Peptides against a protein of PDB entry 4Y8H. Designs and how they scored, part 106

Target 1, 196 residues: chain A of PDB entry 4Y8H
Amino acid sequence: TSIMAVTFKDGVILGADSRTTTGAYIANRVTDKLTRVHDKIWCCRSGSAADTQAIADIVQYHLELYTSQYGTPSTETAASVFKELCYENKDNLTAGIIVAGYDDKNKGEVYTIPLGGSVHKLPYAIAGSGSTFIYGYCDKNFRENMSKEETVDFIKHSLSQAIKWDGSSGGVIRMVVLTAAGVERLIFYPDEYEQL

## One batch from the design tools (peptide; made by RFdiffusion4, then SolubleMPNN)

Design b2_p28_1_s1 (from b2_p28_1, 8 letters changed)
Fold by OpenDDE base, seed 5:
Structure b2_p28_1_s1 (fold): chain B 196 residues (1-196), chain A 28 residues (1-28)
Amino acid sequence: as target 1 above (196 residues)
Amino acid sequence: AVEEAIQASIEAARAALEAQEERLKEKL
């Protein structure tokens, strides 16, 4: 698995590979790695499919109830709910989660929740087994306030490198773009990104 | 049992969130 989320000038973009592995790999790996928990709040998931799906479902339900009572939650609020659930279940949970969202006040935000259930706000985050191969690349190439196109290219190149070296990553690259204009879903195929 | 556990988790998360929101408001 290779997952990431990147803040940019107009919002945030989440990205993930699509490979599902079994056998010698973690049982029940996440298949839907980009998961909606609110209209403009999404997460990247890695680890146990069953466990992270349960958490995401709880968060989604919580945010729906929250919205009905109090209005649209912030990305920070969503990250806090994820954090609490991950922390309380840390002994039985294999999960790496990145929470990303957009709102008009805070613009694009990214929160990473590694194993153990801590939470960290970052301008961009990477996770999954493939992330270990691209820390240096991302650090070198990330810039704040990139355009949408620059950010798409950055994510595409980053995940391409992760896929190249991580046998547990591959397939298509999926992205979700969150901005004031709405939600956009992107897909890139191996024939394109393998050449990068 | 699973549904009850889920509901308990939601309530715990809600309580934690409310506490955090109150702390945040106090810091402003």
Scores: peptide ipSAE 0.020, ipTM 0.546, DockQ to the pose 0.035
Fold by OpenDDE base, seed 3:
Structure b2_p28_1_s1 (fold): chain B 196 residues (1-196), chain A 28 residues (1-28)
Amino acid sequence: as target 1 above (196 residues)
Amino acid sequence: AVEEAIQASIEAARAALEAQEERLKEKL
């Protein structure tokens, strides 16, 4: 798995590969590692698909309840809920989660929740087995306040490199763009990114 | 407790995922 989220000029973009690995079996299926927990709050999931889906479902439910009582939650609030669930279950949960969201007050925000249930706010985050191959590339090439197009390109190149070196990553690259304008879904196929 | 509920949910999700994976293998 290779996942990342990147803040940019107009919001935030989440990106993920789609390869599913079950033991020695690699599924030729598109796996959605980008999960909605609120209209403009999403997460990237790595680790157990079932475990992280359960966490995301609980967060989604909690945020729905929150919305009914207090209005739209902040990305920080969502990240805190993820953090608590991951921390409380840290002994039995192998999850790397990146939370990303957009709101008019805070703009695009990214929170990373590594194994152990800590939470860190960052301008961008990477995770998954493929992330180890792209720390250097991301550090070198990330810039704050990029355009949408620059950010898409940055994510595409980053994940392409991760996929190139990580046997557990591959398939399509999926992105979700969160801005004031709404939610946009992008998809890039191997023929579009392997040459990068 | 919340932890127990989460664990139950995880177990149910695992079972569902395993069943889905088996179905997928049969189709491939």
Scores: peptide ipSAE 0.016, ipTM 0.474, DockQ to the pose 0.028
Fold by OpenDDE base, seed 4:
Structure b2_p28_1_s1 (fold): chain B 196 residues (1-196), chain A 28 residues (1-28)
Amino acid sequence: as target 1 above (196 residues)
Amino acid sequence: AVEEAIQASIEAARAALEAQEERLKEKL
């Protein structure tokens, strides 16, 4: 798995590869690595598919409940719920989760929740087995307040590099763009990104 | 009400995860 979320001028973009495992790894297979927990709050999931799905489902439920009572939750609120769930289950959880969202007040935000259930607000985050190969690339090439197109290219190149080196990453690159304009899904195929 | 529901969900999630098969899980 290779996952990332990147803040940019107009919001935030989440990105993920689509490779899944089979056989003995069915329990760990992440088929939908970009997961909606609220209209403009999403997460990237790595590790156990079953465990992270349970967490995401709980978060989604609580954010729905929150919305009905208090209005639209902030991305920070969502990240807090994820953090608590991950922290309380840290001894049994192999999840890496990136929470990303957009709202008019805070704009695009990214929160990373690594193993152990800590939470870190960052301008961008990477995770998954493929992330180990692209820390240097991302550090060198990330810029704050990029355009949408620049950010898409950054994510595409980053994940392409991760896929090249990580046997557990591959397939299509999926992205979700969160802005004031709404939610947009993007997809890029190997024929395109393998040439980068 | 939300905080109570969250706590209940945390406990439920903990129980579910503790019941998971003990094996090495990979980050995909």
Scores: peptide ipSAE 0.021, ipTM 0.507, DockQ to the pose 0.036; fails the geometry check
Fold by OpenDDE base, seed 1:
Structure b2_p28_1_s1 (fold): chain B 196 residues (1-196), chain A 28 residues (1-28)
Amino acid sequence: as target 1 above (196 residues)
Amino acid sequence: AVEEAIQASIEAARAALEAQEERLKEKL
């Protein structure tokens, strides 16, 4: 798995590969690792697909209830919900989650929740087995306040490199763009990124 | 098994979240 989220001038973009692995079995099955928990709050999931889906479902429900009582939650609130669930289940859970969202007040924000259930706010985050191969590339090439197009290219190149070196990553690259204008889904196929 | 553990921890998580939400409201 290779996942990332990147803040940019107009919001935030989440990205993920689609490969599914079960033990020694590797499948290029398209898996959506980008999960909606609120209109403009999404997460990237690594680890157990079933376990992280259960967490995301609980978060989604909590945020819906929150919305009915207090209005639209902040990305920080969503990250706190994830953090508590991951921390309380850390002995039984193998998961890395990146939470990203956009609102008019805070703009694009990214929170990473690694194994153990800590939470860290960052301009961008990478996670999954493929992330180890691209820390250097991302650090070198990330810039604050990039355009949408620059950010898409940055994520595409980053995940392409991760997929190239990580046998547990592959398939299509999916992205979700969160801005004031709304939500946009993008998809890039191997023929589009393997030659980068 | 993890799903069951998550469900078992909901009450504890809820209490922690309520406290966190209060802190966030004060911050924002």
Scores: peptide ipSAE 0.020, ipTM 0.564, DockQ to the pose 0.040

Design b2_p28_1_s2 (from b2_p28_1, 11 letters changed)
Fold by OpenDDE base, seed 1:
Structure b2_p28_1_s2 (fold): chain B 196 residues (1-196), chain A 28 residues (1-28)
Amino acid sequence: as target 1 above (196 residues)
Amino acid sequence: DVQKAIEESIKKEREALEKLEERLKELL
């Protein structure tokens, strides 16, 4: 798995590969590693699909309750809920989660929740088995306040490199763009990103 | 069952989460 989220001028973009590994078999099917927990709060998931989906479902429910009482939650609130669940269950979870969201006050924000259930606010985050291969590339090429197009290109190139080296990553590259204008879904196929 | 454990954890931490959300609501 290779996942990442990147803040940019107008908001935040989440990206993920779609490969699924089951035992010794690798499936290049389209899987959803980008999960909505609120209108403009999403997460990237790595590790156990079932376990991280359960966490995301509980977070989504909690944020719905929050919304009914207090209005739209911040991205930090969502990240805090994830953190509590991951920390409390850290002995039973093999999960890396990136939380990203947009609101008019805070703009795009990214929070990473690695194994152990800590939480870190960052301008961008990468995770999954493929992330090991692209720390250097991302550090070299990331810039703050990029345009949407620059950010899409950055994520596409980053995940392409991760997929090239990580046998557990592949398939299509999915992205979710969160801005004041709304939510946009993007997809890129191997024929395109393998040439980068 | 991880899901069951998570559900139990969220119940246990309910009060703490509510307090945290209240603080974050005011700070953000």
Scores: peptide ipSAE 0.020, ipTM 0.518, DockQ to the pose 0.037
Fold by OpenDDE base, seed 2:
Structure b2_p28_1_s2 (fold): chain B 196 residues (1-196), chain A 28 residues (1-28)
Amino acid sequence: as target 1 above (196 residues)
Amino acid sequence: DVQKAIEESIKKEREALEKLEERLKELL
């Protein structure tokens, strides 16, 4: 697995590969590494597909309840709920989660929740088995306040590099763009990113 | 059955979250 989320000038973009190598399975459910928990709050999931799916479902439920009472939750609120659930289940979880969202006040935000259930706000985050191969690349090439196109390119190149070296990563590269304009889903195929 | 166990767990957690919704709001 290779996942990442990157803040940029107009919001935030989440990205992930599509390969599934774990034995975790939930019948009649599609394991999507990019998961919606609210309109403009999404997460990237790594580790146990079943466990992280359950957590994401619970978060989504809470945020729906929250919305009915208090209005649209902030990305920080969503991250806090994730953190609590991950912390309480840390002894039984093998999961890394990146939470990303957009709102008009805070713009794009990224929170990483590694094993153990801590939470860290960052301008960008990477996780998954493939991330170990691209820490240096990302550190060298990330810039704050990139354009949408620059950010898409950055994520595409980063994940492409991860896929080249990580046998647990591959397939298509999926992205979700969160901005004031709404939600945009992108997909890139091996024929394109392998040439980078 | 793993799926059944997961579904039951989700249900239990959702119920708990409803009861503790106000507390969770204060996690910030």
Scores: peptide ipSAE 0.017, ipTM 0.505, DockQ to the pose 0.040; fails the geometry check
Fold by OpenDDE base, seed 5:
Structure b2_p28_1_s2 (fold): chain B 196 residues (1-196), chain A 28 residues (1-28)
Amino acid sequence: as target 1 above (196 residues)
Amino acid sequence: DVQKAIEESIKKEREALEKLEERLKELL
């Protein structure tokens, strides 16, 4: 798995590969790696499919309740709920989660929740087995306040590199763009990103 | 009776969420 979320000028973009590990190597790997928990709050998931799906479902439910009582939750609020659930289940959870969202006040935000249930606010985050191969590339090439197109290219190149070296990553690259304009879904195929 | 049970469940969830929100504000 290779997942990432990147803040940019107009919001935030989440990206993920689509490979599902089959066989006995990983029995319960996440397949829906980009998951909606609110209109403009999404997460990237890695690790246990059942456990992270349960967490995401609970978060989505709580955010719906929150919305009915208090209005649209902030990305920080969503990350806090994720953090609490991940911490409470840290003994059974073998997954990392990246939370990303957009609102008019805070713009695009990214929170990473690694194993153990800590939470860290970052301008961008990477996770999954493929992330180990692209820390250097991302550090070198990330810039704050990139355009949408620049950010798409950054994510595409980053995930392409991760897929190149990580046997557990591959397939298509999916992205979700969160801005004031709404939600946009993107897809890129191996024929394109393998040549980068 | 089922409807009352659902309503009670929703109420409990909302109360729990409110408490969580207050705690989380202090932790982050």
Scores: peptide ipSAE 0.019, ipTM 0.470, DockQ to the pose 0.024
Fold by OpenDDE base, seed 3:
Structure b2_p28_1_s2 (fold): chain B 196 residues (1-196), chain A 28 residues (1-28)
Amino acid sequence: as target 1 above (196 residues)
Amino acid sequence: DVQKAIEESIKKEREALEKLEERLKELL
């Protein structure tokens, strides 16, 4: 798995590979790596598929209830709910979750929730088995307040490198763009990113 | 076998999280 979320000038973009278990049985492999928990609040999931899906479902439910009572939750609120659930279940979870969202007040935000259930706000975050190969690349190439196109390219190149070295990553690269304009889904195929 | 045991374990964990959801629901 290779997942990341990147803030940029107009919002935030989440990205993930799509490789799933094929052939050899690997229990609890994450397949739906980009998951909606609110209109403009999404997460990237790695690790235990069933556990992280359950957490995401619970978060989604809570955010729906929150919305009905208080209005649209902030990305920070969503991240806090994730954090609490991950922390409370840390003994049973092998979850790496990145929460990303957009709202008019805070613009694009990224929160990473590593194992243990801590929460960290960052301008961008990477996770999954493929992330180990691209820390240096991301650190070198990330810039704040990039354009949408620059950010898409950054994510595409980053995940391409991760996929290149991580046998557990591959397939298509999926992205979700969250801005004031709405939600946009992007897809990039191996024939496009492999040569990067 | 091993696969069955793993699947059962995953199911149990999922159910546990669902119960947690119900408890948390009461707090909102």
Scores: peptide ipSAE 0.023, ipTM 0.457, DockQ to the pose 0.045

Design b2_p28_1_s3 (from b2_p28_1, 12 letters changed)
Fold by OpenDDE base, seed 2:
Structure b2_p28_1_s3 (fold): chain B 196 residues (1-196), chain A 28 residues (1-28)
Amino acid sequence: as target 1 above (196 residues)
Amino acid sequence: AVAAAIAASIERARKALEEQEKRLKEKL
């Protein structure tokens, strides 16, 4: 798995590969590593697919209840809910989660929740088995307040490199763009990103 | 195990919401 989220001038973009591994079986079909928990709050999931799906479902439900009572939650609130669930279950949970969201007040925000259930607010985050191969690349090439196009290219190149070296990553690159304008889904196929 | 515990938490939250909705309907 290779996942990342990147803040930029107008919001935030989440990105993920689509490879799924079950034992020795590798599937390159589109998988749901990018998961909606609110209209403009999404997460990237790595680790146990079943456990992280369950966590995301709880967060989504909690945020729906929150919205009905208090209005739209902040990305920080969503990250806090994820953090609590991950921390409370840390002994039995294999989960790496990146929470990303957009709102008019805070703009694009990224929170990473690694194993153990800590939470870290960052301008961008990477995770999954493929992330180990691209820390240097991302550190060198990330810039704050990039354009949408620059950010898409940054994520595409980063994940392409991760996929190149990580046998557990592959398939298509999926992105979700969160801005004031709304939610946009992008997809890039191997024929495009493998040549980068 | 975690998934099961989480599922139970969701169910508790759902029941609590249903109870609140029921109370609201009774007041209206």
Scores: peptide ipSAE 0.023, ipTM 0.558, DockQ to the pose 0.019
Fold by OpenDDE base, seed 3:
Structure b2_p28_1_s3 (fold): chain B 196 residues (1-196), chain A 28 residues (1-28)
Amino acid sequence: as target 1 above (196 residues)
Amino acid sequence: AVAAAIAASIERARKALEEQEKRLKEKL
């Protein structure tokens, strides 16, 4: 798995590969590593698919209740809910989660929740088995307040590199763009990113 | 407690995933 979220001028973009590994088999199918928990609050999930899906479902439910009572939650609030769930279950939970969201007040925000259930606000975050291969690339190439196109390219190149080196990553690159304009879903196929 | 509910949810999800993986292996 290779996942990342990147703040940019107009919001935030989440990205993920789509490879699924089950036992000895590798399937290059579109998997739901990018998961909606609110209209403009999404997460990237790594680790146990079942565990992280359960967490995401609970967060989604919580945020729905929150919305009914208090209005649209901030990305920080969503991250706090994730953090609490991950921390309380840290002994039995294998989960690396990146929370990303957009709102008009705070713009694009990224929170990373590594193993152990800490929470860190960052301008961008990477995670998953493929992330180890791209820390250097990301550190060198990330810039604050990039355009949408620059950010898409940054994520595409980053994940492409991760996929090249990580046998557990591959398939299509999926992205979700969160801005004032709404939610946009992008997909890039191997023929598009392998040449980078 | 929330932790217990989460644990139960995770367990249900894990069982469901295992079944899906089994079916996936049969298709591969």
Scores: peptide ipSAE 0.026, ipTM 0.519, DockQ to the pose 0.030
Fold by OpenDDE base, seed 4:
Structure b2_p28_1_s3 (fold): chain B 196 residues (1-196), chain A 28 residues (1-28)
Amino acid sequence: as target 1 above (196 residues)
Amino acid sequence: AVAAAIAASIERARKALEEQEKRLKEKL
């Protein structure tokens, strides 16, 4: 698995590979590693598909209830719910979750929740088995306030590199773009990103 | 059963949410 979320000029983009299993890698039943928990709050999931799906379902329900009572939750609020659930289940949970969202006040935000259930706000985050191969690349190439196109390219190149080195990553690269304009889904196939 | 588990998890999260948000805001 290779997942990431990147803040940019107009919001945030989440990205993920689509490979479910290879050899000894734990089968991820969820091909879509990008999961909606609110209109413009999404997460990237790595680890146990069943466990992370349960967490995401709980968060989604919570945010739906929150919305009905208080209006649209912030990305920070969503990350807090994820954090508590991950922390409470840390002894039995194999999950790396990146929470990303957009709102007009805070713009694009990214929160990473590694194993153990801590929460860290970052300009961008990477996770999954493939992330270990691209920390250096991302550190060198990330810039704040990139354009949408620059950010798409950054994610595409980053995940492409992760896929090249990580046998547990591959397939298509999926992205979700969250901005004031709405939600946009992107897909890139191996024939394109393998050339990078 | 799933609904009950969700409700319990939400309640735990809700109780800690304000404290978590406060800590997070202080860090930001």
Scores: peptide ipSAE 0.019, ipTM 0.528, DockQ to the pose 0.041
Fold by OpenDDE base, seed 5:
Structure b2_p28_1_s3 (fold): chain B 196 residues (1-196), chain A 28 residues (1-28)
Amino acid sequence: as target 1 above (196 residues)
Amino acid sequence: AVAAAIAASIERARKALEEQEKRLKEKL
């Protein structure tokens, strides 16, 4: 798995590969590593697929209930709910979560929740087994307040490198763009990103 | 049992944050 989220000038972009490992087998299936928990609050998931799906479903339900009673939650609120769950259940949970969201007041925000259930607000975050290969690349190439196109390219190149070196990553690259204008879904295929 | 415990922990966190955000919105 290779996942990341990047703040930029107009919001935030989440990105993920689509490879799934089941036992000794690798499948290039369409996996839901990018998961909606609210209109403009999404997460990247790594670790146990079943456990992280259950977490995301529960969070989505609670944020929907929250919205009906108190209005739209902040990205920080969503991240705090994820954090509390991951921390209190850390002994029985294998999960690496990146929470990303957009609102008009705070713009794009990224929160990373590694194993153990700590929470860290960052301008961008990377996670998954492929992330170890791209720390240096991301540090060198990330810039604040990039354009949408620059950010898409940054994520595409970063995940391409992760996929190149991580056997547990591959398939298509999916992205979700969160801005004032709405939600946009992108997809890039191996024939395109392998040439980078 | 584990699922119930997980859900309960989320609910506690949610309620705490709801109260904080509600107070903030009312103050503004």
Scores: peptide ipSAE 0.022, ipTM 0.576, DockQ to the pose 0.029; fails the geometry check

Design b2_p28_1_s4 (from b2_p28_1, 11 letters changed)
Fold by OpenDDE base, seed 1:
Structure b2_p28_1_s4 (fold): chain B 196 residues (1-196), chain A 28 residues (1-28)
Amino acid sequence: as target 1 above (196 residues)
Amino acid sequence: DVEKAIQESIERERAALEEQEKRLEEEL
């Protein structure tokens, strides 16, 4: 798995590969590694699909309850709920989660929740088995306040490199763009990103 | 009642996402 989220001028973009592995079998298929927990709050998930899905479901439920009582939650609030759940279950979870969201006050924000249930606010985050191959590339090429197009290109190149070296990453590259204008879903196929 | 409505909303969102994923798989 290779996942990332990147803040930019107008908001935040989440990206993920779609490969899944079961035992010795590798499948290049579309998987739900990008998961909605609120209208403009999403997460990237790595590790146990079942466990991280359960966490995301609980967070979504909590945020809906929050919304009914207090209005739209902040991305920080969402990250806090994720953090608590991951921390409480840290002994049984093999999960890396990146929380990303947009609101008019805070703009695009990214929170990474690694194994152990800590939370870190960052301008961008990478996770999954493929992330180990692209720390250097991301550090060299990331810039603050990029355009949407620059950010899409950055994520596409980053995940392409991760997929190139990580046998557990592949398939399509999916992205979710969160801005004031709304939510946009993007997809890029191997024929495009393998040539980068 | 509110909890049930929320759970149903989550299930609808999941179903919608799963359907989208299936369509994307067909395009591969």
Scores: peptide ipSAE 0.005, ipTM 0.367, DockQ to the pose 0.022; fails the geometry check
Fold by OpenDDE base, seed 2:
Structure b2_p28_1_s4 (fold): chain B 196 residues (1-196), chain A 28 residues (1-28)
Amino acid sequence: as target 1 above (196 residues)
Amino acid sequence: DVEKAIQESIERERAALEEQEKRLEEEL
């Protein structure tokens, strides 16, 4: 798995590969590594698919309840709910979660929740088995307040490199763009990103 | 009802996502 979220001038973009591994079998599938928990709050999930999905479902429910009572939650609030659930289940949960969201007040924000249930706000975050291969690339090439196009290219190149070296990453690159304009889903196929 | 409207919106988005994923799987 290779996942990342990147803040940029107009919001935030989440990106993920789509490879699923089951034992020795590697399948290039459209996997739900990018998961909606609120209109403009999403997460990237790595680790146990079932466990992280359960966490995301619970978060989604809490945010729906929150919205009904208090209005739209902030990305920070969503991250705090994730953090609490991950911390409470840390003994049974193998998960790396990146929470990303957009709102008019805070713009694009990224929170990383590594194993153990800590939470860290960052301008961008990477996780999954493929992330190990791209720390250097991301550090060198990330810039604050990039354009949408620059950010898409940054994520595409980053994940392409991760996929190149990580046998557990592959398939299509999926992105979700969160801005004031709304939610946009992007997809890039191997024929495109392998040439980078 | 705000909760109902939100739930319906979520369901519509899920349905749209599932349809997109299905189409993508067919293209792969």
Scores: peptide ipSAE 0.006, ipTM 0.336, DockQ to the pose 0.020
Fold by OpenDDE base, seed 5:
Structure b2_p28_1_s4 (fold): chain B 196 residues (1-196), chain A 28 residues (1-28)
Amino acid sequence: as target 1 above (196 residues)
Amino acid sequence: DVEKAIQESIERERAALEEQEKRLEEEL
């Protein structure tokens, strides 16, 4: 798995590969590594699919209740709920989660929740088995306040490199763009990103 | 001939992935 979220001038973009593994079998089928927990709050998930899906479902439920009582939650609030659930289940959970969201007050924000249930606010975050191959590339090429197009290219190149070296990453590259204008889904195929 | 077969396989895979994407979007 290779996942990342990147803040930019107009919001935030989440990105993920689509490869899944079942024992010795590798499949490039689409997987739900990019998961909605609120209108403009999403997460990237790595590790146990069943366990992380359960956490995301619980977070989504809590944010729905929050909305009914207090209005739209902040991305920080969502990250706090994730953090608490990951911390409570740290002995059984081998997962990294990236929370990303947009609102008019805070703009695009990214929170990473590594194994152990800590939370860190960052301008961008990477996780999954493929992330180990792209720390250097991301550090060198990330810039604050990029355009949408520059950010898409940055994520595409980063994940392409991760897929190239990580046998557990591959398939299509999926992205979700969160801005004031709404939510946009993007998809890129191997014939495109393998040439980078 | 081999190149054509590879291209057709890529197109079939792309179509299948696009259909899966559409289904995932409907679940949002």
Scores: peptide ipSAE 0.019, ipTM 0.368, DockQ to the pose 0.023; fails the geometry check
Fold by OpenDDE base, seed 4:
Structure b2_p28_1_s4 (fold): chain B 196 residues (1-196), chain A 28 residues (1-28)
Amino acid sequence: as target 1 above (196 residues)
Amino acid sequence: DVEKAIQESIERERAALEEQEKRLEEEL
């Protein structure tokens, strides 16, 4: 798995590969590692698919209840809920979660929740088994307040490199763009990113 | 250092995933 979220000028973009491994079988299926928990609050999930899905479901439900009572939650609120759930279940949870969202007040925000259930607000975050191969690349190439196009390219190149070196990463690259304009879903196929 | 902590977390996650994969392969 290779996942990341990147703040940029107009919001935030989440990105993920789609490979699923089951024993010796590698499936290049479109897996939903990018998960909606609110209209403009999403997460990237790595580790146990079942465990992280359960957490995401709980968060989604919580945010729905929150919305009904208090209005649209902040990305920080969502991240806090994730953090508590991950911390409480840390002994049985293999999960790296990146929470990302957009609102008019805070713009694009990224929160990373690594194993152990801590929470860190960052301008961008990477996680998953493939992330170890691209840490240096991301550090060198990330810039604050990039354009949408620059950010898409940054994520595409980053995940392409992760996929190249990580046998547990591959398939398509999926992205979700969160801005004032709404939610946009992008997909890039191997023939598009392998040549990068 | 937050970045170091994150990197260490990622490495642990990778190791756990590799171990899980190994177990699954052994069961096949």
Scores: peptide ipSAE 0.006, ipTM 0.277, DockQ to the pose 0.039

